# Ledger of designs, part 85: peptides against a protein of PDB entry 6RGO

Target 1, 392 residues: chain A of PDB entry 6RGO
Amino acid sequence: MALKLLGFNQDATCFSVISSNKGVTIYNCDPFGKCFELEKSTSNDEELDFLVEMLFSTSLIAVVDKTIGASKRKKLKIVNTKRKATICELTFPHEIMDVIMNRKIICVVLKSDQIFVYDISCMKLLRTIDVRGEKLKSTSKFRNSEAVGDIGVRVSLSTDNNSILCYSSYSKSDKENAPLNDIVVFDALKCIQINVLPAVHQSNIVCIACSPDGMLMATASEKGTIIRVFKTIDTENDEPILVNEFRRGSRPSRISEMKFNHDNTLLACVGESDTIHIFALPVTTTEADANEDDTLQQSSHSLSSSINGLQYISKGLANRFGKIIVSKIPTQSQQRHVAYIKIPENAKYRIGFPKDTTNTIHICGEDGNYLVYSIPRNEVGPCTLVKSNTFD

## One batch from the design tools (peptide)

Design b1_p25_1_s4 (made by RFdiffusion4, then SolubleMPNN; from b1_p25_1, 10 letters changed)
Fold by OpenDDE base, seed 2:
Structure b1_p25_1_s4 (fold): chain B 392 residues (1-392), chain A 25 residues (1-25)
Amino acid sequence: as target 1 above (392 residues)
Amino acid sequence: SSPSKPSQKEIEELKKLLEEIEKEL
C-alpha cells in the first residue's frame, strides 16, 4: 500500500499518515497504536492527498481534502476525533496549501500567497496577511508570475501560547522574479509584525522551523546546503541576529522538515537525502539565575569549543542594495552535525521531538517504520535505535 | 473574495470541544 506521511504533532506524541486504501490514520507513539481513522469519502482509486494538523494529542484536528478533482481543496474542516464529527467547516477563495496551529491560533496558507490567522476559540479571523500584495506595494511592476512549481509561502508557528508566526516573504528587489528569501516574524495574537529578516538566503526559502518558545527560527533554501538559525524577536542595532550557520552538506538536496527540541539545544533536519542531521545549538544561559549561591560543583565539562568566532556583522555595508544578511561567518567556520540517522534514500521521513526527553527523536517513514532514537550527548556520531514499530 | 464564516452552531460545538480539551491539558 502507498503511505504518505503527514507528520508528527507539536510534541511528537502522535503522527498522521495517509493510507491509499483507508484514508487518514493517526497513530499514538507511546503506547504505539492507532488512535483515529478518517475513512476516505470516495470509492475512486484517486491518489489521496490531505492536510492534517493536530492540536497536540487532543481530539481536535484540522483536515483539508486535497485529492485531485475534489471540490474540497478550498475547505478546512475542524474535526472532533472522539465524536468522529466535523464540527466546523470554512471555505476559502483559493486552494489551501498549509495549515498550522497551536492552543490559540490557526493559520491557513493559500495558493494565492495569503495567510489567514484565526483565533481558534471562536474561528474569528484576526488577520489576512497578503504576502503577494506586500510585494506589489514595494515594487510597482510585479507581474503575476505564478510561483513556478512547488515554490510558495512557507510558515512556522511557535507551539507555545506566544504564537510567534514566521513566514517567507518576497524580497524587495526590482527583479520581476524576486525570490521568497525574506522572513517576517509576526505576533499572531497581537497581529503585529515584530521583525523582518531580509535576504536570509540567495534563493527561495523552502523550509522554516520556529522553536517551541518562538525565540529561535531556522531557515533553509532550495539548495538545502546551509541552515541558518536566527533570533526571532531580538535585534542588535536594528539588525537581525544570526545565532548559528550549519552545513548539512556540500551537495544540493531539498530539506522538507526541520524541528527544534523543546529546550532549543538541538535542531534536526530531514529531506530527500539518506541522512537526518542533528545540530547542537549553544545553550543560551539566561543571566538571571546567576544570583543563587547553590554550591553544586557538578563539573559540567562543557566542551567550550572556542567558537568565539562570532564576528559581529560590522555596521558598514548598509548601503543602497537590500541589506543581504551576508553571514560574515567564514564558510570554514560553518558547524557540522553532531549526530545523524541513516534512512533509506527513497523513503520520505518526518521528524519530531518528544517533550519529556530532550535527547530523544521520533522519526517515521513512508516505508511504514516508526523509530525512536537516542541522540549522543558528548560525541559526534550516529544516533542509537531505542524502539521500533511498524504501521500500514 | 473573503473566506466563509462559521455558523453560531459550529462556534458553540468548537467552544465545547476546547472546554473539554482544556480539562485534559
Scores: peptide ipSAE 0.563, ipTM 0.952, DockQ to the pose 0.901
Fold by OpenDDE base, seed 3:
Structure b1_p25_1_s4 (fold): chain B 392 residues (1-392), chain A 25 residues (1-25)
Amino acid sequence: as target 1 above (392 residues)
Amino acid sequence: SSPSKPSQKEIEELKKLLEEIEKEL
């Protein structure tokens, strides 16, 4: 059967798949089993396509039927899975490209490069973000959305209540075909732009991950060779906004998904390569909890790679958009993975980090495998398979 | 063009679901 993976929920307790014969199925990870099914509404052998966003392990899901020829690609349905009922339906002016949510916010991304930000509690529209709007005042050429393939606005939302939204934006270059290589950091609750990171890559950004707390973000370009990790907020200290640069590989390969673990100690990435890569992040000591005496001798082998002075001048909110020169971190200071998982080259995989076990990763494949791996702590090497299940 | 708005019934059904969820989380 052709399976298409939709992904894990925020805490990796569930994952969603499209089965060609059944429609959408949601699986629980532990105990492993089917927890919800959306039956196929049409008997036609049409390739099913859906967006499904689940609110943690709850009975609330957002669903978009993206099936080709379906008049439903502009409709967001909120479904109560316990009642098997659509409780809310919203119609948009353009096709829905992505839907993300947390306990407070739903963001809907359209093919028009618009982001609609909603308060989930009442489905009140808080903000319409027009990512093209700054450019469209000069040249009315809608990018013919047919010729530019999978290149659109990418979004990631913090899973916490702070609701930090990171999205890709067009660079201010006078070129008609400016890349989506800027990042905007946005407080989705207050509807305030917090930061703008210009030209974080040389090509379009195709993958973004926000940390659960919204304090970090990871970005990858079309090349997928380098992953960059940034602080979302300028710290009062002259600390560089770019905190990490990871090398996934030397060969170009698309990254489809990245995830932080729940304590911001690990970043995983998956894509078109035969390898899931897991990177270690430096523990950001928040100075606050320094008082309790727990003398756990974490042998911090500080691999103090002297990150010599990339003074990224955080120019505060003053009107002059100075070029933040992303000076190339020397190839010698690029960190590699600390752990990896080998996967079949032709199988798309999704990744999730469970909340309760920071050294565990959940993965699922279009090959019908749900796998739980243990991440090594003290050595660079392969992850160990702990649990396996199959789905259809 | 703006998105559609939910009906008052849809808003009340959604609030009820969120109140049920907040007791489970």
Scores: peptide ipSAE 0.561, ipTM 0.952, DockQ to the pose 0.899
Fold by OpenDDE base, seed 4:
Structure b1_p25_1_s4 (fold): chain B 392 residues (1-392), chain A 25 residues (1-25)
Amino acid sequence: as target 1 above (392 residues)
Amino acid sequence: SSPSKPSQKEIEELKKLLEEIEKEL
């Protein structure tokens, strides 16, 4: 049967899939098994398409049925899985492209490049973010391409209560075809823009990951060759801080998902390539613990990936087009993966990091495999398979 | 155009669910 992966929840305790015959199925990771099923509303051989966002391992899910017609594609359902009941339904003016949540916030991304920010506790609309702004509202050229590959606003939300929202924005250019290559960092609770990272890639951003604590973000463009990691809130001389630049590969390949682990020491990426890449991040010592003189040489054998210093995004070479782009880190200072997983070609995989085990990664494939890998910390190499399960 | 607003009933059902969840988290 054709499986379509919806992904892991925030703590990788569950994942959701679409089965062509059953509808949406949610699996628990440990113990492995089905925990919820949302049956098909129709007996038709229509290709099922859904968005499902879970609130951790709880009975609260957000569901969008994208299968049937323009009306359902605009409806967000909040479902109580224990009761198998829709408890709230919101209708949007445009098709829902993405839904993300944490304990405080639901963000709904529309095909209109609008982000609706809700307080989950009362479904109060806190903010409507119009990424196109007023000038671009009139370009009703919604790319009507049903192509899964469409360039749209990308979002990521911190899983903590700080609710740091990172989203892709259009670069300041009077060109109708401005790339979605800026990042905005937004406090979703206070509804305040915290930071703007201009032109973090030369092409459209297609993947964003926010760290669980919201202090870091990773970005990838449609080229998927370079991943950049930035501080979200902190700036140096009002300029964005580039923490890392990782090379996934030399060949273009789309990255579909990136995830930080819960301690911000690892970044994983997956996409159209036969390889999941895992990168080591420098341990950001929060400045707070500098005062206790306690000489406990915890030999954290952090693979000292040479922290080639915080390269200020120097007010870099305005390219010949006057756009400030993130200065390319010299190719010699581009870090490679520290670990990898080989996956079948043409199988879409999703990734998640469990909270309790920072050296493990959960992956699931449209091939019906749920796999748990151990990540090597002392050497660069393959991950070791620890557990495997199958689903249909 | 603005999104729809939840009904008072939907808000109450959601609050009840969140209160149930906060005891589990």
Scores: peptide ipSAE 0.562, ipTM 0.952, DockQ to the pose 0.866
Fold by OpenDDE base, seed 1:
Structure b1_p25_1_s4 (fold): chain B 392 residues (1-392), chain A 25 residues (1-25)
Amino acid sequence: as target 1 above (392 residues)
Amino acid sequence: SSPSKPSQKEIEELKKLLEEIEKEL
């Protein structure tokens, strides 16, 4: 049977899949098992497509039936899984492309490049963000949006109550075909723009991840070779702070998902490649604990010259693509390591970080595998498989 | 065009669900 992965919830306690015969199934990670099933409403042999966003491990899910030919692609359903009932239905002017939520906010992304921000407690519309309309205010020329294929507005939302929304926007270039290569940072609760990061990539942004606390974001372009990590709120001399630049690989490959762990020490990425990459982030030592003279013995273990290729702080690109102030990452914290997981070629996988175990990653595949890996902290190498389960 | 608005009944059912969830979170 063909499985299609929808992904993990915010804390990786559950994941959702589409089964061609059953519809949407939600699995619990521990104890492993089915926790909810949404039956297929149509007998048609049409390829099922859904958006499912779950509020942590709760009975609240948002569902969009994206199956081809259905007028339902414009409908958001809020479902109580314990009652198996739709409790709220919203109809949008355009097809829904994405839905993201936390405890306070639901964001709905449309094919029209509009983001609708809702207060979850009353489903009050707080803001309509028109990413095209913002471009038109900055550039006199309309872009005919029909010709830009699978490239739309990307969003990520912090899982905390601060509700930091990061979204891709069009560059201010007078070119009719300006890329979606700017990032806007938005306070979804206050409905204010906090920051704008111009031209963070040369090409369209296709993947964004916000940290759980909303203090960091990761971005990848359609090339998927370079991942950039920025501060969301903090600026240095009114310029964006680039915290990290990671190289996933030398060959172009689409990144489908990125996630931070709960303490912002790790960033994972997955996509069309045979490898999940896990990057170490520098621990932002808060200035307070700098007083313990812990003589970290520089065990000068020669991390072989091959590792230097994966972590390029390109001093040269910072000067060409705007005043992105690369914060002087202390040369001592240069032992950023990369862990990896090998996955089957052409298998689509999704990733999640559990809250309580910062060195553990959950992954699931369209091959029907749910896998738990331990992440090495002191060495560069493969992750260790800890638990395996199968699903259908 | 604007999105639809939820009915008062849908808001009340959602509020009850959120009040149930706040005990589990």
Scores: peptide ipSAE 0.565, ipTM 0.953, DockQ to the pose 0.869

Design b1_p25_2_s1 (made by RFdiffusion4, then SolubleMPNN)
Fold by OpenDDE base, seed 3:
Structure b1_p25_2_s1 (fold): chain B 392 residues (1-392), chain A 25 residues (1-25)
Amino acid sequence: as target 1 above (392 residues)
Amino acid sequence: KEREELEKEAEEILEKLEELKKKKE
C-alpha cells in the first residue's frame, strides 16, 4: 500500500500515517501499535492527503482533509479520538498548508502566507499574521505567486507553554522576487514580535525548527547544504545570535524536517538524501555555580568550537535592523554531523526525539519502517539500531 | 503520570469546546 508520513507528535510518543486504503492511522511508539484510525469517507481510488497534528499522546487532534475539493482543504477539524467525533470546525479563506500546536496554541498556515494563531482552550483567534502584507507595504504589485511551486511560509512552534513561534518572512528587498529568507520570532501567547533575523540565508527558507523551550531555532534554505542555529532572544550579553553553523553536505538536497532533542544538545535533519544527520550543539554552561575545589580531570571535550570568526563586520553594511547576523562565516568553521543514519534514498522519513532518552531518536519511513536508534555520545559515527517495527 | 495529566487537560479542552459549540447552535 502507498504510505504517506504525517510525522511524529511533539514528544515522539506517537506518529501519524496515511494509508491509501485505510485513511489516517496513528501509531503509539511504545508499546508499538495502532492507537487511532480515521477511516476513509469515500470509496473512490482518490489519493488521500491529510494534515494531522496531535496534541502529544492525547485524544485531541487537528485534522485537515486535503484529498479532494477546495472546501475541505480550507477546513480545520478538532477531533476527539476517543469519541471519534468532530468537536470544532473552522473554515479559512484559503487552503491550509500547515497546522502546528502545543498545550496552549494552534497555528494555522494558509496558502495566502497568513498565519492564524488560536488559543486552543477556546479556539479564539488571538492574531492573524499577514506575511505578504508586510512585503506589500514595499511592493504594490500582487504577483499571482501561483506558479512558484513549493515555496511558502514555514513555521515552527516551541512545545513548551512559552509558545515561541518562528516563521519565515520576506526580505525588504526592492526586488519583485524578494526571498523568504528573514525569520520572525513571535510570542504566540502575548502576540508580540520578540525578534527579527534578517537574511539568515541567501535563498528561501524551506525548513525551520524551534527548540522545545523556544530558546533556539534552526534554519535551512532550498540549498540544504548549511543549517544555521540561532538564539531566539537577544541576551543582554554581547553573545552572537548565530550560535552554530552546520554543514549537512556539499551537494544541494532539500531538508524536509529538522528537530532538536529535549535538552537542546542535538539537532537532527532529514530530507531527500540517503542520510539523517545529527549535529551536537555546544552546551553553553552558564558560569553560575562554579564553586571552587574538586580537580576532577573530566576531560569534557566541550566541543566549544570558539566561533572566534564571527567578526562583527564594521558599521557600514548595517542591514535594516543594524544587526549583521550572517557574516561570511569561513567554510572552515562549519561543523559536520556527529552521528548519522542511512535510509533508503527513495523513502521519505520523519524524525522525532523522545523526552526521556535524549540520546535516542525515533524515525519512521514511507517504506513502513518504525526504527529506534541510539546516538553515539563520544564518537563520530553511525547510530545503532535498538528497535524496529513495521506498519501497513 | 505526565501522559495522564496531558490526557486530562486535553479532555477538559475538548469538553469546553463542545460546550462552546452547543452555545452557538
Scores: peptide ipSAE 0.618, ipTM 0.949, DockQ to the pose 0.849
Fold by OpenDDE base, seed 2:
Structure b1_p25_2_s1 (fold): chain B 392 residues (1-392), chain A 25 residues (1-25)
Amino acid sequence: as target 1 above (392 residues)
Amino acid sequence: KEREELEKEAEEILEKLEELKKKKE
């Protein structure tokens, strides 16, 4: 059967798929099995397309029918999965491109480069963010460049209650085709812009991940060779803090998804390549908890990998053209993956990190494989397969 | 525990949304 992956929920306890024959199916990861099915409403041989965002492992889902020819591509449905009933319906002026949620907020991304931010508890509109309108206010001359095909506003939301929203924005360049290479960090609860990271890549940003706590964000461009990790809120001298720069590879390859693990120690990426890459993040030891005297001699074998060379060269290379905040981390200081998973060529995979096991990753493929891998802690190498299941 | 608390919160949201729908009809 042709499967299309919709992805994992926030804590990787469930994943959703589109089956051409059945419609939307949600699987529970442990115990593995079907937990919900949304039957195909139409007998037509039309290629099914849906957005499904699940509130963790609950009975609350958001659904958009994106099937071609369906008049429903502008309609968000809140569905109770236990009742199999639509509880709320919202209609938008433009096609829905993405939907993301946590316990407090739903964000709806439109083809118009608008983000609608809702309070989930009442579906009250808190804010409309007009990413294009913000560009037009900053740059008086921009014609309606039709978004060339597959380039649109990307979003990521923290899974916690802080509800940190990261989104791609247009650079303030005087060029008619300004890239979506700025990031805005937004408090979705307070409806306040917290930070702006200008020109984080040279080309359009195609993938964003926010950490579960909203303290970190990862970005990748169309080139997908470099992943950058920033602090979301913290700034040094009113400049964004680049925490890490990772090299996925030397060859261009699109990254479709990135995720942090629950404790911000790992970042995974997947896309068009035959390899899922997992990167280690430095543990930000906040010095504050040093006072509890508990003498447990855990022999931390410090992997003294002599990465002595990450001098924060905060040298603002004020090159003649506008403040590229991204000090070029020397190519020599670009970290590589610490772990990897080989996946079939041309198989689309999705990734998720479970909350309870920080060194475990869940993956699922359009090949019908659900796989659980253990991530090596102290060695650079392949992940170990722990569990496998199949779905149809 | 956490899953049951999340499900209860989701049910309370769904009930409130259903009530808000009925008040608009």
Scores: peptide ipSAE 0.619, ipTM 0.949, DockQ to the pose 0.845
Fold by OpenDDE base, seed 4:
Order: structure tokens, then C-alpha cells, then sequence
Structure b1_p25_2_s1 (fold): chain B 392 residues (1-392), chain A 25 residues (1-25)
């Protein structure tokens, strides 16, 4: 049977799947089992496509029927899973591309590059964000690229109540083909733009992850070779703070999903490659007064690798492309993964971090595998499989 | 505890949304 993964919820306690024969199924991770099923309304042999966003492990879900030929691709349904009832239905002017939520906010991304921000408690529209702005309305022939994986606005929302929304935006270049390589950080509750990170990659951003607390953001471009981690709110001299730059690989490969763990110590990525990569983030040790005594000479091998190789990329190209965040991190100091998981070739996987166990990762595949891995702390190496289940 | 608090909050949201729907019909 063809399975299509929708992903994990915010705390990785549940995941959603489309089964070609059944429709949408939501699984609980522990104890493992089906917790909700949405039956296929049509007997047609059409390939099912849905968006499902679950509010943690609750009875509240948002559903969009994206099935080709369905007149429903513009409709968001809020469903009570316990009652199996549609409680609210919203219709949008354009096709829904993505839906994200937390306890306060639901964001709806349209094919028009608009983000609709709602107060979940009453479904009141708080803001419409037009990412194209007024200028691009005239020239935007909607790319009728039916190409699975078209370049559109990407979004991520903090899972906390601060409701920090990160989204990709078009660079200020008057070019008809401006890349989606800017990031906007937005307070979704106050409806205020907090920060703008210009030209964080050279090409379109295809994946964004916000940390659970909204303080960090990870980005990847179409190349998927480099992942950048930024502070969302904090700036240094009115410039974005690059916290980390990770190398996923040397070969281009699309990243489909990234996730932070709940304490911001790990970042995982998955995509078209045979490998899930897990990167360690530097723990911001608050300088709590570590008193004098324990002289354990951890030989910090200060890799004092000579900083001298600042190749002056010539001043001339910098003026026309907005402030490219030139990584101050030398290509040699790009951190690699600390851990990895091998997955079947061409299998699509989704990832989630459970809240209670910061060193475990949940993964699920279109191969029908739900897997729990332990992440090594002190050694660079493979993750250890702890639990496995199958689904259909 | 946390799961039960989240479910209660979700139920309160769903009930309020249902009431708001009935007021628009």
C-alpha cells in the first residue's frame, strides 16, 4: 500500500499518515496504536493528499483535503477527533500549502505566498502577511509548476506560547526571479515583525525549523549542503547572529524537515539522502559561578587553527546582492554531525523529538516503520535503535 | 498531567468554536 507521511506533532507523541485505501490515520507513539482515522470520502482511485496538523496529542486537529480534483484544497477544517465532527470550516482565496499551530496560534500558508495568522481560541484573523508584497502581484503568473516540491514560502512556529513565527521572504531585488532567501521573524501574538535576516543562503530556502522556545532558527537552501542556525530575536550591532553552521554533506540533497530538541541541544535533519543527521548545538552555559576547586584539566585542545585564510571575496559583488550573511565560520570549522541514522534509499522519513527525553528521536517512514533511536552523547557515531513498530 | 491539561484546553477551544459557529448560523 502507498503510505504518505504527514509528520509528527509538536512533542512527537503522535504522527499522521495517509493510507491510499483508508485515508488519514493518526498514530499514538506510546503506547503505539491508532488514535484517530479519517475515512476517505470518495471511492475514486485518486492519489490522496492531505494536510493534518494536530494540537499536541489532543482532540483538536486542522485538516485540509489537498487531493487533486478536490474542490476542498482551499478549505481548512477544525475537527474534534473525539466527536469525529468538523467544528469550524474556513475557505481561503487560494490553495492551502501548509498549516502550522501551537496552543495560541494557527498559521495557514497559501499558494499565493500569503500567511494567514489566527487566534486558535476563536479562529479570529489576527494578520494576513503578504510575502510577495504589492509589487510582485502584477508579474506573478502563478507558476503552474505541478512540480512536487515547488519553491514557495516556508514557515516554522515555536511550540511555546510566545508564538515566534519564522518565514522565508523574497529578497529586495527588483528581479522577477528574486530568491526566497530572506527570513522574517514575527511575533504571531502581537502581530509585530521582530527581525529580518537578509540573504541567509544564496538560493531559495526550502526548509526552516524554529526552536520550541522560539530563540533559535535553522535554515537550509535547495542545495541542502549547509545548515545555518541563527538567533531569532537577538542581534549584534543590528546584524543577525549566526550561532552555528553545519555541513550535512558535500553533495547537493534536498532537506525536507529539520527539528530542534526541546532543550535546544540538538538539531536533526532529514530529506532525500539515506541519512538523518543530528548536530550538537553549543549549550549556552549560563556562567553560573562554577566555584574554583575542580581542576580537572580537560585538555581543551584549542584547535588554534590559524584564522589567516580570510579570502577577500572582492567588494564589487557585495553591493548588488543585499547583505549576504557571510559566514564568519571558515569552511574548515564547519561542524559535522555528532550522530546519524541510516534510512532506506528513496524512503521518505519524518522526524520528531519527544519532550521528556532530550537524547531520543522518533522517526517514521513511508515504508511503514516507526522507530525510536537513542542519540549518543559523548561519541560521534550511529544512533542506537531502542524501539520499533510497524503501521499500514 | 500536562497531557490532561492540554486536552482540557483543546476541549474548551472546540466548545467555544462550536458556540461561535451556532451564533453565525
Amino acid sequence: as target 1 above (392 residues)
Amino acid sequence: KEREELEKEAEEILEKLEELKKKKE
Scores: peptide ipSAE 0.623, ipTM 0.950, DockQ to the pose 0.848
Fold by OpenDDE base, seed 1:
Structure b1_p25_2_s1 (fold): chain B 392 residues (1-392), chain A 25 residues (1-25)
Amino acid sequence: as target 1 above (392 residues)
Amino acid sequence: KEREELEKEAEEILEKLEELKKKKE
């Protein structure tokens, strides 16, 4: 059967899939099994296409049927899975491209590059963000809808109640074809812009991940070779703080999804490559507990010499994209542990981090595999398969 | 515990949304 992956929920306790014969199926991860099925609305042999966003492992889901006609592609349904009933329906002026939620907020991304921000508790519209509208002061040229290839506004929302929304925006360059290479950080509850990270890549941003607490974000461009991790809120001298830069590989490959784990110690990425990559993040010691006066006289051995390598990377970035302040990553943290999982080259996979086990990753494939891996803590190497299940 | 609290919050949201729907019809 042809499976399409919709992804994991916020805490990786469930994942959703489209089965060509059945419709949408939601699986519980532990105990493994079907927890919900949305029957196919039409007997037609039309290729099923859906957006499904769950509120954790609850009975509340948002559903967009993209299978049939332009009208359904503009409808968001809030469904009670226990009752199998549509509780609320919203209609948008344009096709829905993405839906994300947490306990407070639903964000709906349209093909028009608009983001509609709703209070989930009443489905009240809080804000319409027009990512194009900031440009509309100069050139009224509607990008002809034909040239809107696979490049649209990308979004990520914190899973906590802070509701930090990160989205891609167009660079202020007067060029007709400005790339989607800026990031805006937005407080979705207060409806205020917190930060703007200009030109974080040279090409369009195709993937964004926000940390669960909203304090970090990861970005990848169309090249998918470099992943950058920034602080979302914190700035140094009004400049964005680059916490990490990771190389996924030497070959260009699209990254389809990135996720932080719940304690911000790991970043995973998946895409068109045969490899899921897991990067270790430096533990940001919150400066709060540094009041213990532990006078450890560790000898001042002159580690002066090896700093030369990092200065070359910083000078190259600073000259082209504005001064991205690379936080002084302590030279000792350069051995970033990288773990990996090998996957079939032609199978799309989705990733999720469970809350209770910070060193575990859940993955599911269009090959019908649900896999649980253990991530090595102190070594660079392959993840260990802990559990496997199959689905149809 | 956390799952049960989340489910209760989701049910309260769904009930409130259903009431708001009935007031618009």
Scores: peptide ipSAE 0.620, ipTM 0.949, DockQ to the pose 0.844

